# Designs tried in a protein design run: peptides against a protein of PDB entry 8YR4. Part 28

Target 1, 309 residues: chain A of PDB entry 8YR4
Amino acid sequence: PRGSPALQLVVLICLGLMGLERALNVLVPIFYRNIVNLLTEKAPWNSLAWTVTSYVFLKFLQGGGTGSTGFVSNLRTFLWIRVQQFTSRRVELLIFSHLHELSLRWHLGRRTGEVLRIADRGTSSVTGLLSYLVFNVIPTLADIIIGIIYFSMFFNAWFGLIVFLCMSLYLTLTIVVTEWRTKFRRAMNTQENATRARAVDSLLNFETVKYYNAESYEVERYREAIIKYQGLEWKSSASLVLLNQTQNLVIGLGLLAGSLLCAYFVTEQKLQVGDYVLFGTYIIQLYMPLNWFGTYYRMIQTNFIDMEN

## One batch from the design tools (peptide; made by RFdiffusion4, then SolubleMPNN)

Design b1_p10_5_s2 (from b1_p10_5, 5 letters changed)
Fold by OpenDDE base, seed 5:
Structure b1_p10_5_s2 (fold): chain B 309 residues (1-309), chain A 10 residues (1-10)
Amino acid sequence: as target 1 above (309 residues)
Amino acid sequence: MIVNEPELPD
């Protein structure tokens, strides 16, 4: 942000915390490997206790899962609130200034409530898009690249290739199925708006409906609109389950191929038992944020379309 | 556990 050195420092700290999250995503599986190896070797309690305590501390910093509530992520989110407020206010003022520069004819042709809705959608779309790109999409892609490099360097080139092929197929299928699903979601939203409009029109014309004793007819017409909506909602929800199952299948195949290869190298004494656990743990950690990638892609597409209108 | 993507509210 230009004009506030304090907000620039906060942005730099947030970028540093994002780098720390990437380091934690590599370190946590390594420490978990080391615990498994120390347990297998029957290592002294002092070494084991120190490694376990260090692992739990790193896991507290990292958090886990989709919506990782780790200490580093929470601290980043807390510090980012002021940057988001500054960015939102700047975008809102730019949109408001631009709306005032538009012709009187443009304003007279539109309802004030529609102009406010355009301004609010424009602000939300720009700020949401930037937040999803910077905090979700870019970090997830970075974790995949770091994973490919890590497995290629510390295991074997074959592990790096399996992760590359699995993640490339996962991302490609996620995009393709999300684009297909977007058609069902648009149809659902159009039917929802039409159903809501019918309810509003019936309520605004309540006196006319009462005069003609048409209450039963309007209720039946509303029921038909709800049934039509629920048929489209079912298609949207079923397409989401299909996306999730496709994603689960790709990760399952990657996990199967990599776990079999790892088990083989452990039997050949080229890898340790802890390395098998590291591989499985790391793949699951990569999968957790990737499950949301379809939602981020959809939101990015929706926000771009809402910015062009 | 297939965590259903929470539809972030539009």
Scores: peptide ipSAE 0.027, ipTM 0.684, DockQ to the pose 0.638
Fold by OpenDDE base, seed 3:
Structure b1_p10_5_s2 (fold): chain B 309 residues (1-309), chain A 10 residues (1-10)
Amino acid sequence: as target 1 above (309 residues)
Amino acid sequence: MIVNEPELPD
């Protein structure tokens, strides 16, 4: 942020913490590998206990694979609150100033509650977009790239290729299926809003409905609207299950191919037993944030559309 | 583990 050196320092610290999270995502599997190797070699208790303690400490810093519950992520989120509040307030003031510059004819055509809702949506869309890009999408892509580089350099080029192909296919299918699903979700949301509007209109006209004894008719119309909504909700939910299943199959195939290749190289004494465990652990760590990638992609698309309107 | 997509905030 231009004008506050304190907030600039907080942004730099948050970027440093994001870099530390990327390092932890590599180090945690490495330490877990080392534990498995030490256990296999029947290493002395002192070396094993030190490595286990170090692993648990690193795992506490990283959190439970999603990164969201780790100490470093929590500290980053805590420090970022001030930056988010500054950004939100700046966007709100820009929108509010712009609303006051708009013509009287624009204001006369809209209810004050609609204007406030547009302002709130605009603020939420900008701040949400930035947060999802910086804290979810970019870090996930960075972890994939770091993973490809790591496996290519320390294992074999074949492992890097498997991870590259698996993640590229995963991302591509996630985007394509999410774009297809967006049609069903938009139809569902439109029908939900129409169903809510009918309920509100019926309740606002309660006196008229009562005067004509039309209560049964209004209930039946509301029931038809709910059934139509549920038909669209089912399509949305079924398409989500299809997305998740497709994602699981792609990751499962990548895990299978890489795990078989690891097992083969362990049998040839080119890799250690711990390297097999490292590969599986690292792929599972990559999978956790990737499961949300379709959601992030949709949120980004929605927020871009809401900023253009 | 099917992670349910978080509901978009409306």
Scores: peptide ipSAE 0.026, ipTM 0.681, DockQ to the pose 0.552
Fold by OpenDDE base, seed 2:
Structure b1_p10_5_s2 (fold): chain B 309 residues (1-309), chain A 10 residues (1-10)
Amino acid sequence: as target 1 above (309 residues)
Amino acid sequence: MIVNEPELPD
C-alpha cells in the first residue's frame, strides 16, 4: 500500500506469518515422528512429555486440517483486514472515478442499479482474486515444493519422485475435471435463472393467469422446468463427486506407493518407524488444502471473467 | 468429507 508505512509493515508481518506457516507445515510432522520414535525406544517420561508439549504447541500454531483455524492463520487474517479494506476502498474509488469519466451517453443508456452492480463486481473480483492467489494457491504450491525438496533430501529420491508424481497428477486431474464440470455448472445456473424468471413472470401476470384459468398449465410448466433443473443439478453434483473421488484415488495411490516403500526401508533398518508415520502424516497434510484447489481454480477463473466484462 | 463447494453467491 503506497502512502501508509503502517500498512506496509502489516503486509510485511503477514508475509512473515505466511513463511512461519510453511515452517510449521514441516516442523509438525517432524515432531510427530520424534514422538513415535521416543515411544518406540521407551524413552524417559521427561523427554517424551517435553516433545509432546512442543508438538501440541506447534499444532496449535498450525491449526487443524485446512489451516484456517490455526493461531498463525487467524492472526494473519486479523492483520490483513486493514490491508483488504485499504485495497477494496482503493479499487472502489478507481472504478467510481472511471465511471464519472464515462460519456453522458453511456450513463443515459444504463440504469443506476446496473452501474452499481458493475462497480461492485469489479471490486469483488479484484479483491477475491488477490486473496485466493496470495493466501490459498501460492501457499499450497509452496508447501508441495517444500515437501518434494524435504523428502528428496532427508528420505530417498524415490520418495521425492512419488510426491512429485502424485501432486502433479493430482493438480492436473483437478484442473481438467474442474474445467470439464464447469460446463455442467454453467448449464445448471442458466436453467436455474430461466426457471426463476419463468416463476417471476407467471406471478407478475397473476391476474391474466387467473382470467384464463391457466393456473394448472403454469404449475405444470414450472414442474417441467424444475425437473430439467434437477437433471442438470444431478450432473453438476455427480461431477463434483467424481472430482473428489478422482482426487481421493490419486492420493490413495500415492499413499500406497510411498507407505509400501517406507515400510520396506523400515524393514531394511534404513528408516525408523517414526519416518513411516511422518510420510503418511505429511501427505495427508498436503491433501487437506489441495481438496479446495478445484474451488480456488474456479473462483479465480470466474473473477478473471468478471473483471474482463 | 464431501467438500461442499461454497456456492459462490451470484
Scores: peptide ipSAE 0.022, ipTM 0.674, DockQ to the pose 0.407
Fold by OpenDDE base, seed 4:
Structure b1_p10_5_s2 (fold): chain B 309 residues (1-309), chain A 10 residues (1-10)
Amino acid sequence: as target 1 above (309 residues)
Amino acid sequence: MIVNEPELPD
């Protein structure tokens, strides 16, 4: 935002809060590890109570690794509303100015309502794309990299390799299956719009339908359109279940391999019981935002296509 | 927890 130093400061504060979220994503599992170790060692109540209180406070700030529910994330989202409104208004004014620079022939060939709908789609697509990239995709990739580095340094290179292979496979399969399912979603949305248009056209021609006593025919044609829609909806929904199950399988295999290796190192007294709990907690925390990665990828693709039109 | 991706309404 070139025109307001106040909005520039808000952007810097939001970036600082994003950095704090990344730090909390590492600290929360560490404090949870420390609680488990203190419980195992039968540490004095005062030390345990302070560590538990500190953990709960950090967990309140973090919001459970789903970046959407923590105090820091909510504060970031709240502060970002003004930046988003400024960006949206700036894009809308740029599109509106550009529309006024277009030739009279372009305007005469289009309905005003179509032009406004293109402007609204363009504005929403740009603002949505930027928000998903900055607040969902980039942070998730950063947390994966931080996780690989952390496990490689503090556990063993084998743990870093397992996380790397698991996350790389997860992301690759998520992209490939999401691209494959996008055709079913597009077909569903096209058939939904066609079914709605048919219902509107039948209702607008109500007098003609009554005059010809064609009500049963229009109802049957509407039923056929609904059945066709439901067949496409089922393909879309079934493809989503397949995506989720594929993701769950990759997660399960990564968690199994890493948990067995961690348990083995605990039996060999190379790691503590708290380190096993840390690994499981941190992996589950990485997977919470990754479950939405297919949705974010699809939204990014949709927003790019809507910007090109 | 299979977070069913709620299809955010477009």
Scores: peptide ipSAE 0.025, ipTM 0.682, DockQ to the pose 0.600

Design b1_p10_5_s3 (from b1_p10_5, 4 letters changed)
Fold by OpenDDE base, seed 2:
Structure b1_p10_5_s3 (fold): chain B 309 residues (1-309), chain A 10 residues (1-10)
Amino acid sequence: as target 1 above (309 residues)
Amino acid sequence: PIVLEPELPD
């Protein structure tokens, strides 16, 4: 943000906190591995208690793997409120200034409520897009890359390859299925709006409907519109289940391949039991943010379309 | 605020 050194410092602190979240995403599984190894070795209580306490503290900072409930994420979100407000106000003032520069013919041809709706959509689309890109999409992609590097360096190149193939296939299928699903969602939303419009028009013409004793006809027409809507809603919901199941299958195959390979290397005494637990924990940790990736992708696309209109 | 419902499974 230009003009406020305090807000610039807050942005730098937020970027530092985002870096800390990435470090925690690596450290938490490592400490969990160490606990499992210490338990396996029957280590003395003092070393175990220190490692467990350190793990719990790191887990409190990280949160429940969704990133939304961790202390570091909450602190980042809290500090970002002022930056978001500054950005929103700046975008709103730019849109408002631009609206005042538009021709009198443009203003006379539109209702004031439509102009305000355009301004609100423009402000919300820009601020939403930036927030989802910076705080959700980029960090998730960074965590995947860090995971691939970590497994390639500290385990074996085969583990890095499994994570790479699993995450690449997951992201690709998520995008492809989300784009396919967008057709069903658009059809559903169009039919919902049409059904609502028919209900509003019927209610606005209530006197005419009563005059012609057409209540049964309007009710049946509304029922047909609801049945048509529910057929489209079912397709939308079923396509979501298909997306989630496809995502689950890809992660399941990645977990299976990697867990079998870990188990094999543990039997060959090349890895410890804790390394098997680390792999499973780390993959599940990568999976939790990825469940939202389809939602973020769709939201980004919608916000881009709303900025162009 | 359109709370885009998270497409988490219910």
Scores: peptide ipSAE 0.024, ipTM 0.650, DockQ to the pose 0.124; fails the geometry check
Fold by OpenDDE base, seed 1:
Structure b1_p10_5_s3 (fold): chain B 309 residues (1-309), chain A 10 residues (1-10)
Amino acid sequence: as target 1 above (309 residues)
Amino acid sequence: PIVLEPELPD
């Protein structure tokens, strides 16, 4: 943010906290590995208790996947409130200034309430898009890259390859199926708006409908519009189930291949039992944010289209 | 997990 050194410092702190979250995403599985190895070796209680306490503390800082916020994420969100408010206000003022620069002809053709709704949607769209990109999309991609590098360097290159192939296939299928699904969702939304408009027009003309005793005809016409909507809604909902199941299958296959390979290398004494647990824990941890990736991708696409209109 | 589309508030 230009003009406030305090807000610039807050942005830098938030970026530092995002880096700390990436470090925690690697450290938490490592400490969990170490606990399993210490338990396997029957290590002394003092060493085990220290490692367990350290793991629980790191897990408190990290939190869980999508839906459970850790301490670091909550602190970042808290500090970001002021930056978001500054950004929102700046975008809102830019949109408002631009609306005042538009021709009188543009304003005369639109209701003031519609203009304000366009401004509010535009502000929310831009601020939402930036927040999703910075706090969800970029961190998730960074965690995948860090995971590939970590497994390629500290495990056999085959593990890095499995993670790369699994995540690349997952992302590609998520994008392709989400784009396919977006067509059904747009058709659904268009039919919903048309059904709502017909209901409003029928209700506004209730005196005419009553005069002609056409109430049964208007109800039947509305029923047909609902049935047509429900046919499109079913396609949208079924396509979501297909997306979720496809994602689950890809991760399941990646987890299976990598877990079998880990188990094999543990039997050959090339890896420890803790390394098997690390791999499974790390893959599940990568999967949790990726479940929302299709939603983020769609929101980004919708927000870009809403900005061009 | 079902990707519950967060309903964008209209």
Scores: peptide ipSAE 0.023, ipTM 0.667, DockQ to the pose 0.395; fails the geometry check
Fold by OpenDDE base, seed 5:
Structure b1_p10_5_s3 (fold): chain B 309 residues (1-309), chain A 10 residues (1-10)
Amino acid sequence: as target 1 above (309 residues)
Amino acid sequence: PIVLEPELPD
């Protein structure tokens, strides 16, 4: 941000915390491996207790799951609030200034409530898109690349290839199925708006409906619109389940191939039992944020279309 | 898990 050195420092700290999250994503599986190896070797309690305590501390910093509420993520989110507010205010003022530069004919042709809705949608779309790109999409892609490099260097090159093929197929299918499901979501949203418009028109014309004793007819017409909406909602929801199941199948196949290969190398004494646990743990950690990738891709596409209109 | 689409914060 130009003009505030304090906000520039906060952005640099947030970027540093994002780098720390990437390091934690590698370190947590390594410490978990070390615990499994120490348990297998029947190591002394002091060494085991120190490694377990260190693992739990790193896991507290990392968090876990799709919405990782780890300490580092929470601290980043907290520090970013002021940067988001500054960016939002800047975008809102730019949109407002641009709206005032538009012709009187443009303003006379539009209702004030529509102009405000365009400004609010524009501000939320730009700030939301930037936040999802910087904090979710880019970090997830970075974790995949770091994973491929890590497995290629510390395991056999075959593990790096399995992760590369699995994640490339996952991302490709996520995009293709998300584009396909976007058709069903657009149809659902169009029917929702049409159903809402009918309800508003019926309520605004309440006196006319009462005069003709047409209340039962309007209720039946609204029921038909709801049934039509629910048929489109079912297609949207079923397409989401199909996306999630396709994603689960790709990760399951990658996990199967990599776990069998790891088990084979453990039987040949080329890898330790802890390395098998590390591989499974790391793949599951990569999978958790990737479940949301289709949602981020759809939101990015929707926000780009809403910015062009 | 069925990843519920995070509701965009309004």
Scores: peptide ipSAE 0.022, ipTM 0.666, DockQ to the pose 0.359; fails the geometry check
Fold by OpenDDE base, seed 4:
Structure b1_p10_5_s3 (fold): chain B 309 residues (1-309), chain A 10 residues (1-10)
Amino acid sequence: as target 1 above (309 residues)
Amino acid sequence: PIVLEPELPD
């Protein structure tokens, strides 16, 4: 934000909080490991109680690795409201000024309500895209990289390789299947708008429909439009289930391979029981935001298309 | 993973 040092400071604080979330994503599993090891070793209650209290406090700050409900995430979201409002207003004013620079021929060919809807879509699309990139996509990719580095350094190169292969496959399949399903979603949305428009047109022509006793005909045409919509909705929903199941299989295979390898190394006394719990906990924390990655990718694609129009 | 399609807030 040019011209407001206060908003620049808020952006820096939000970036600092995002860095803290990345640190918490590593620390929470480590503290949970330490609790399991202290319980296994039958450590003194005082040491255990301090470690548990510290873990619960860190978990409260983290919000369970979803990045959505933790104190740090909520504080970041709260502070970002002013930055988002400033950005939205700046984009809206830029679009509005650009609309006033357009030719009279462009304005005469369009209804004022259509022009305003284009401006609102453009503002929402830019602000949404930036928010999804900065707060969801980039942090998720950073957590994956941090995870690969952490497991490669503190466990074994094989764990880093498993995480790398599973995450790469997951992301690739998520993108490919999301792109494939986008056509079904677009067809559904187009038919929804057409069905709504038909209902509005029928109701606006209510007197004409009554004059011709055409109520049954209009209801039947509306029913046919709904059936056509539901056929497209089913394709969209079924493609989403297929995406979710594909993601679940990749996650399940990665968790299986890594958990079996970890259990083997615990049996060989190369790792502790707490390290098995750490691996499972950390992998689950990586997968929680990845479940939304297809949604974020779709939103980014939609917002790019809405900015080009 | 329920990809809750966020209802675009109207």
Scores: peptide ipSAE 0.021, ipTM 0.652, DockQ to the pose 0.311

Design b1_p10_5_s4 (from b1_p10_5, 5 letters changed)
Fold by OpenDDE base, seed 4:
Structure b1_p10_5_s4 (fold): chain B 309 residues (1-309), chain A 10 residues (1-10)
Amino acid sequence: as target 1 above (309 residues)
Amino acid sequence: MVVDEPVYPD
């Protein structure tokens, strides 16, 4: 933000907190591994108690691997409110100024309520897009890269390859299936708006409907519109279940391959029992944000389309 | 913005 050094400092603090979240995503599984190894070795209670207390504190800072529930994420979100409000207000004022620069012929051809709706959509789309890219998409991709590097360096190149192939397949299928399902969702939303518009029109013409005793006819037409909506809703919901099941299958296969390989290396005494637990916990932690990736991709795609209109 | 239903419930 140009002109406010205080908001620039808040942006830098938020970027620092995002870096801390990435560090916590590596440290939490490591501390959990260390607890399992200390328990296996029957280590002294004092060492175990300090490691457990440190783990619980780091886990409180991180949250449940969903980047939204940890103390650091909540603090980042809290600090970002002022930056978002400043950005939103600036975009809104830029759109408003641009609307006033448009020709009188453009304004005479449009209803004031349509112009305000375009301005609101434009402001919401820009601010939403930036927030989803910076706080959800980029961090998730960074965690995947950090995970691949970590497993390649501290386990074996085979683990890094499994994570790479699993995540690449997951992301590719998520994008392809999300694009495929977007047509069903658009059709559903269009039919929802048409059904709502029919209900509003029938209720605004209530006196005319009463005069012609056409209540049963309007109810039946509304019922047909609802049935048509529900047929499109079912396609949207069924396509979502198919996406989720496809994602779950890719996750399950990646977790199976990596867990079997890790178990084999533990039997060969090349890895410890704690390393098996680390792999499983780290992989599950990478997958929790990825469950939302299809939603973020769709929101980004919608926001781009809303900015072009 | 229609809040998209989460792909997975938390």
Scores: peptide ipSAE 0.025, ipTM 0.657, DockQ to the pose 0.127; fails the geometry check
Fold by OpenDDE base, seed 2:
Structure b1_p10_5_s4 (fold): chain B 309 residues (1-309), chain A 10 residues (1-10)
Amino acid sequence: as target 1 above (309 residues)
Amino acid sequence: MVVDEPVYPD
């Protein structure tokens, strides 16, 4: 971004974080391999515990496999909000200014009706998304239950308890934080609509704006509306990052507890090295669809509210 | 209705 050294620094930090994500994508598998080797060699518990703890910490930084939910990714996403907002605002102001530079003939010739067609696309998309969500939520919950049963029966009751507590806490926090963030999203959407309405009103009054040479004034009013929108957008996006980070933390704690316990039972010759691999793989598999649960819950909740009105 | 951005935007 030209003109803000602070935003340039943020871009550089984000690029550095992206580099760190790439490093984590290499390091995490290496540490995982090292754990498997140490377990196979029957290494002393202290070495195992340190390597497992280090792995889980790196996995917390990386996230669930796509990297989208890791601490580093969340931090990048959080920092990038201001860069995105600067860029979007600049583009929107350029478009809006350009629209006000266009001839009266261009404005008179364009049907205002195309702007309304964006509203109708919203409703059909919601219904399609609802069906998709229901078909994904139920299987995800089933997979959790199956996982709890599996670990309780084939490993130890402690593993089933860890998975149960982890998933229950994950779901509960996902719901609570999603409900909490819904107010920010509603406020954002309301201000987005108001900002759009202001732009439409300014463009409908194009002749009057031109007559008074008020283009600069209308651009500044639009800029103020965008800044107000971006203040709410930031709250929405930051609350999303907080949700994702909370989810990552819960899974990280579950992974830590379960991985340490699994490693301990492997050292006690109660479990095999393969069981450690299975546990880690299975927890990651359970985590992947759960990332969408907050989206699913919000969409279900929104549709229920919209059906009651 | 702006489709609510996925909780994990790709």
Scores: peptide ipSAE 0.028, ipTM 0.672, DockQ to the pose 0.121; fails the geometry check
Fold by OpenDDE base, seed 5:
Structure b1_p10_5_s4 (fold): chain B 309 residues (1-309), chain A 10 residues (1-10)
Amino acid sequence: as target 1 above (309 residues)
Amino acid sequence: MVVDEPVYPD
């Protein structure tokens, strides 16, 4: 942000915390491996207790992925509140200034409530899109790349290839199925707006409906609109289950291939039992944020369409 | 697991 050195320092600290989250995503599985190896070797209690305590501390810093925020993620989110407020206010003032530069004819043709809705949607769209890109999309892609590099260097090139193929197929199918699903969501939203408009029109014409004793007819028309909406909602929800199941199948196949290969190398004494646990733990850690990737992609796509309008 | 869309708090 130009103008506040304090906010620039907060942005740098947040970027440093994002780098620390990436390091924790590698370190937590390594410490878990080391615990399994120390247990297998029947190591002294003092060494085991120190490694377990260090692992639990690192796990507290990392958190449990999308379902439980870690200390580092919470600290980043807390520090980012002031940066988000500064960015939101700047975008809102730019939109407001631009609206005042528009012709009187543009303002006379629009209701004040519509102009305010355009300004609010524009501000929310820009700030939301930036937050999704910086805090969700870029970190997830970075964790995949770090994972491919880590497995290629410390295991075998075959593990790096399995992770690369699995994640590339996962991302490709997530995009393709999300684009297909977007058609059902658009149809659902159009029918929701039509159902809401019909309810508003019936309530605004309440005196006319009462005069003609047409209350039962308006209720039946509203019921038909709800049934039509629920038919489209079911298609949207069923398409989400299909996306999640497709994602689960791709990760399951990658986990199967990599786990069988790891078990084979453990039987050949090229890897330790802890390395098998490391692989499974690391793949599951990569999978947790990827479940939301289709949602982020759709939100980014919706926000771009809302900025063009 | 049906990951519900993160409801952006309005």
Scores: peptide ipSAE 0.022, ipTM 0.664, DockQ to the pose 0.312; fails the geometry check
Fold by OpenDDE base, seed 3:
Structure b1_p10_5_s4 (fold): chain B 309 residues (1-309), chain A 10 residues (1-10)
Amino acid sequence: as target 1 above (309 residues)
Amino acid sequence: MVVDEPVYPD
């Protein structure tokens, strides 16, 4: 943000916290490995208790699982509120000034409520795009790259290759299936809007409908519109299940291949039991944000289209 | 609004 050194400092702190989250994503599995190794070796309680306490503290900072935000993520989100508000206000003022520069002919052709909806949509599209790119997409891609590097350096090149192939296939299939699904979702949304418009039009014309005793006819037309909507909704929902199942299969195959290879290396005494647990924990940790990648991709595409309009 | 990480992918 040009003009506020305080907001620039907050952006730098948020970037630093994002870097810390990436470090925690590597450290948490490592500490969990160390606990498993210490338990296997029957290490003294003092060493075990220190490592467990350190792990729990790191896990509190990281967060874990769908729905639990870590302390670092919450702190980042909290600090980012001021930056988001500044950005939103700047975009809103730019849109508002641009709307005032538009010709009287453009304004006479549109209702004030439509103009406000365009302004709100434009503001939301820009701010949403930036937020999804910076806070969801880029960090997830960074964690994948860090994971590939980590496994390639500290395990074996084969583990890095498995993670690379698994994640590349996952991302590619997610994009391709999401683009295919977008057609069904657009058709569903168009039919939802048409069904809603029919209901509103029928209710606004209530006096006319009552005068002609056409209530049964309007109800039947609304039922037909709902059935048509539900047919499109089913296609959208079924395509989502297909996406999720495809994603689950790809991750399952990656987990299987890597877990078998890890188990083999543990039997050959090249890796410890904790390294097997690390691999499984790290893959599950990478998988968790990837479930949303299709949603983020779709939201980014929608926001780009909404900025061009 | 930062859309909270959706609980379910839409």
Scores: peptide ipSAE 0.023, ipTM 0.640, DockQ to the pose 0.150

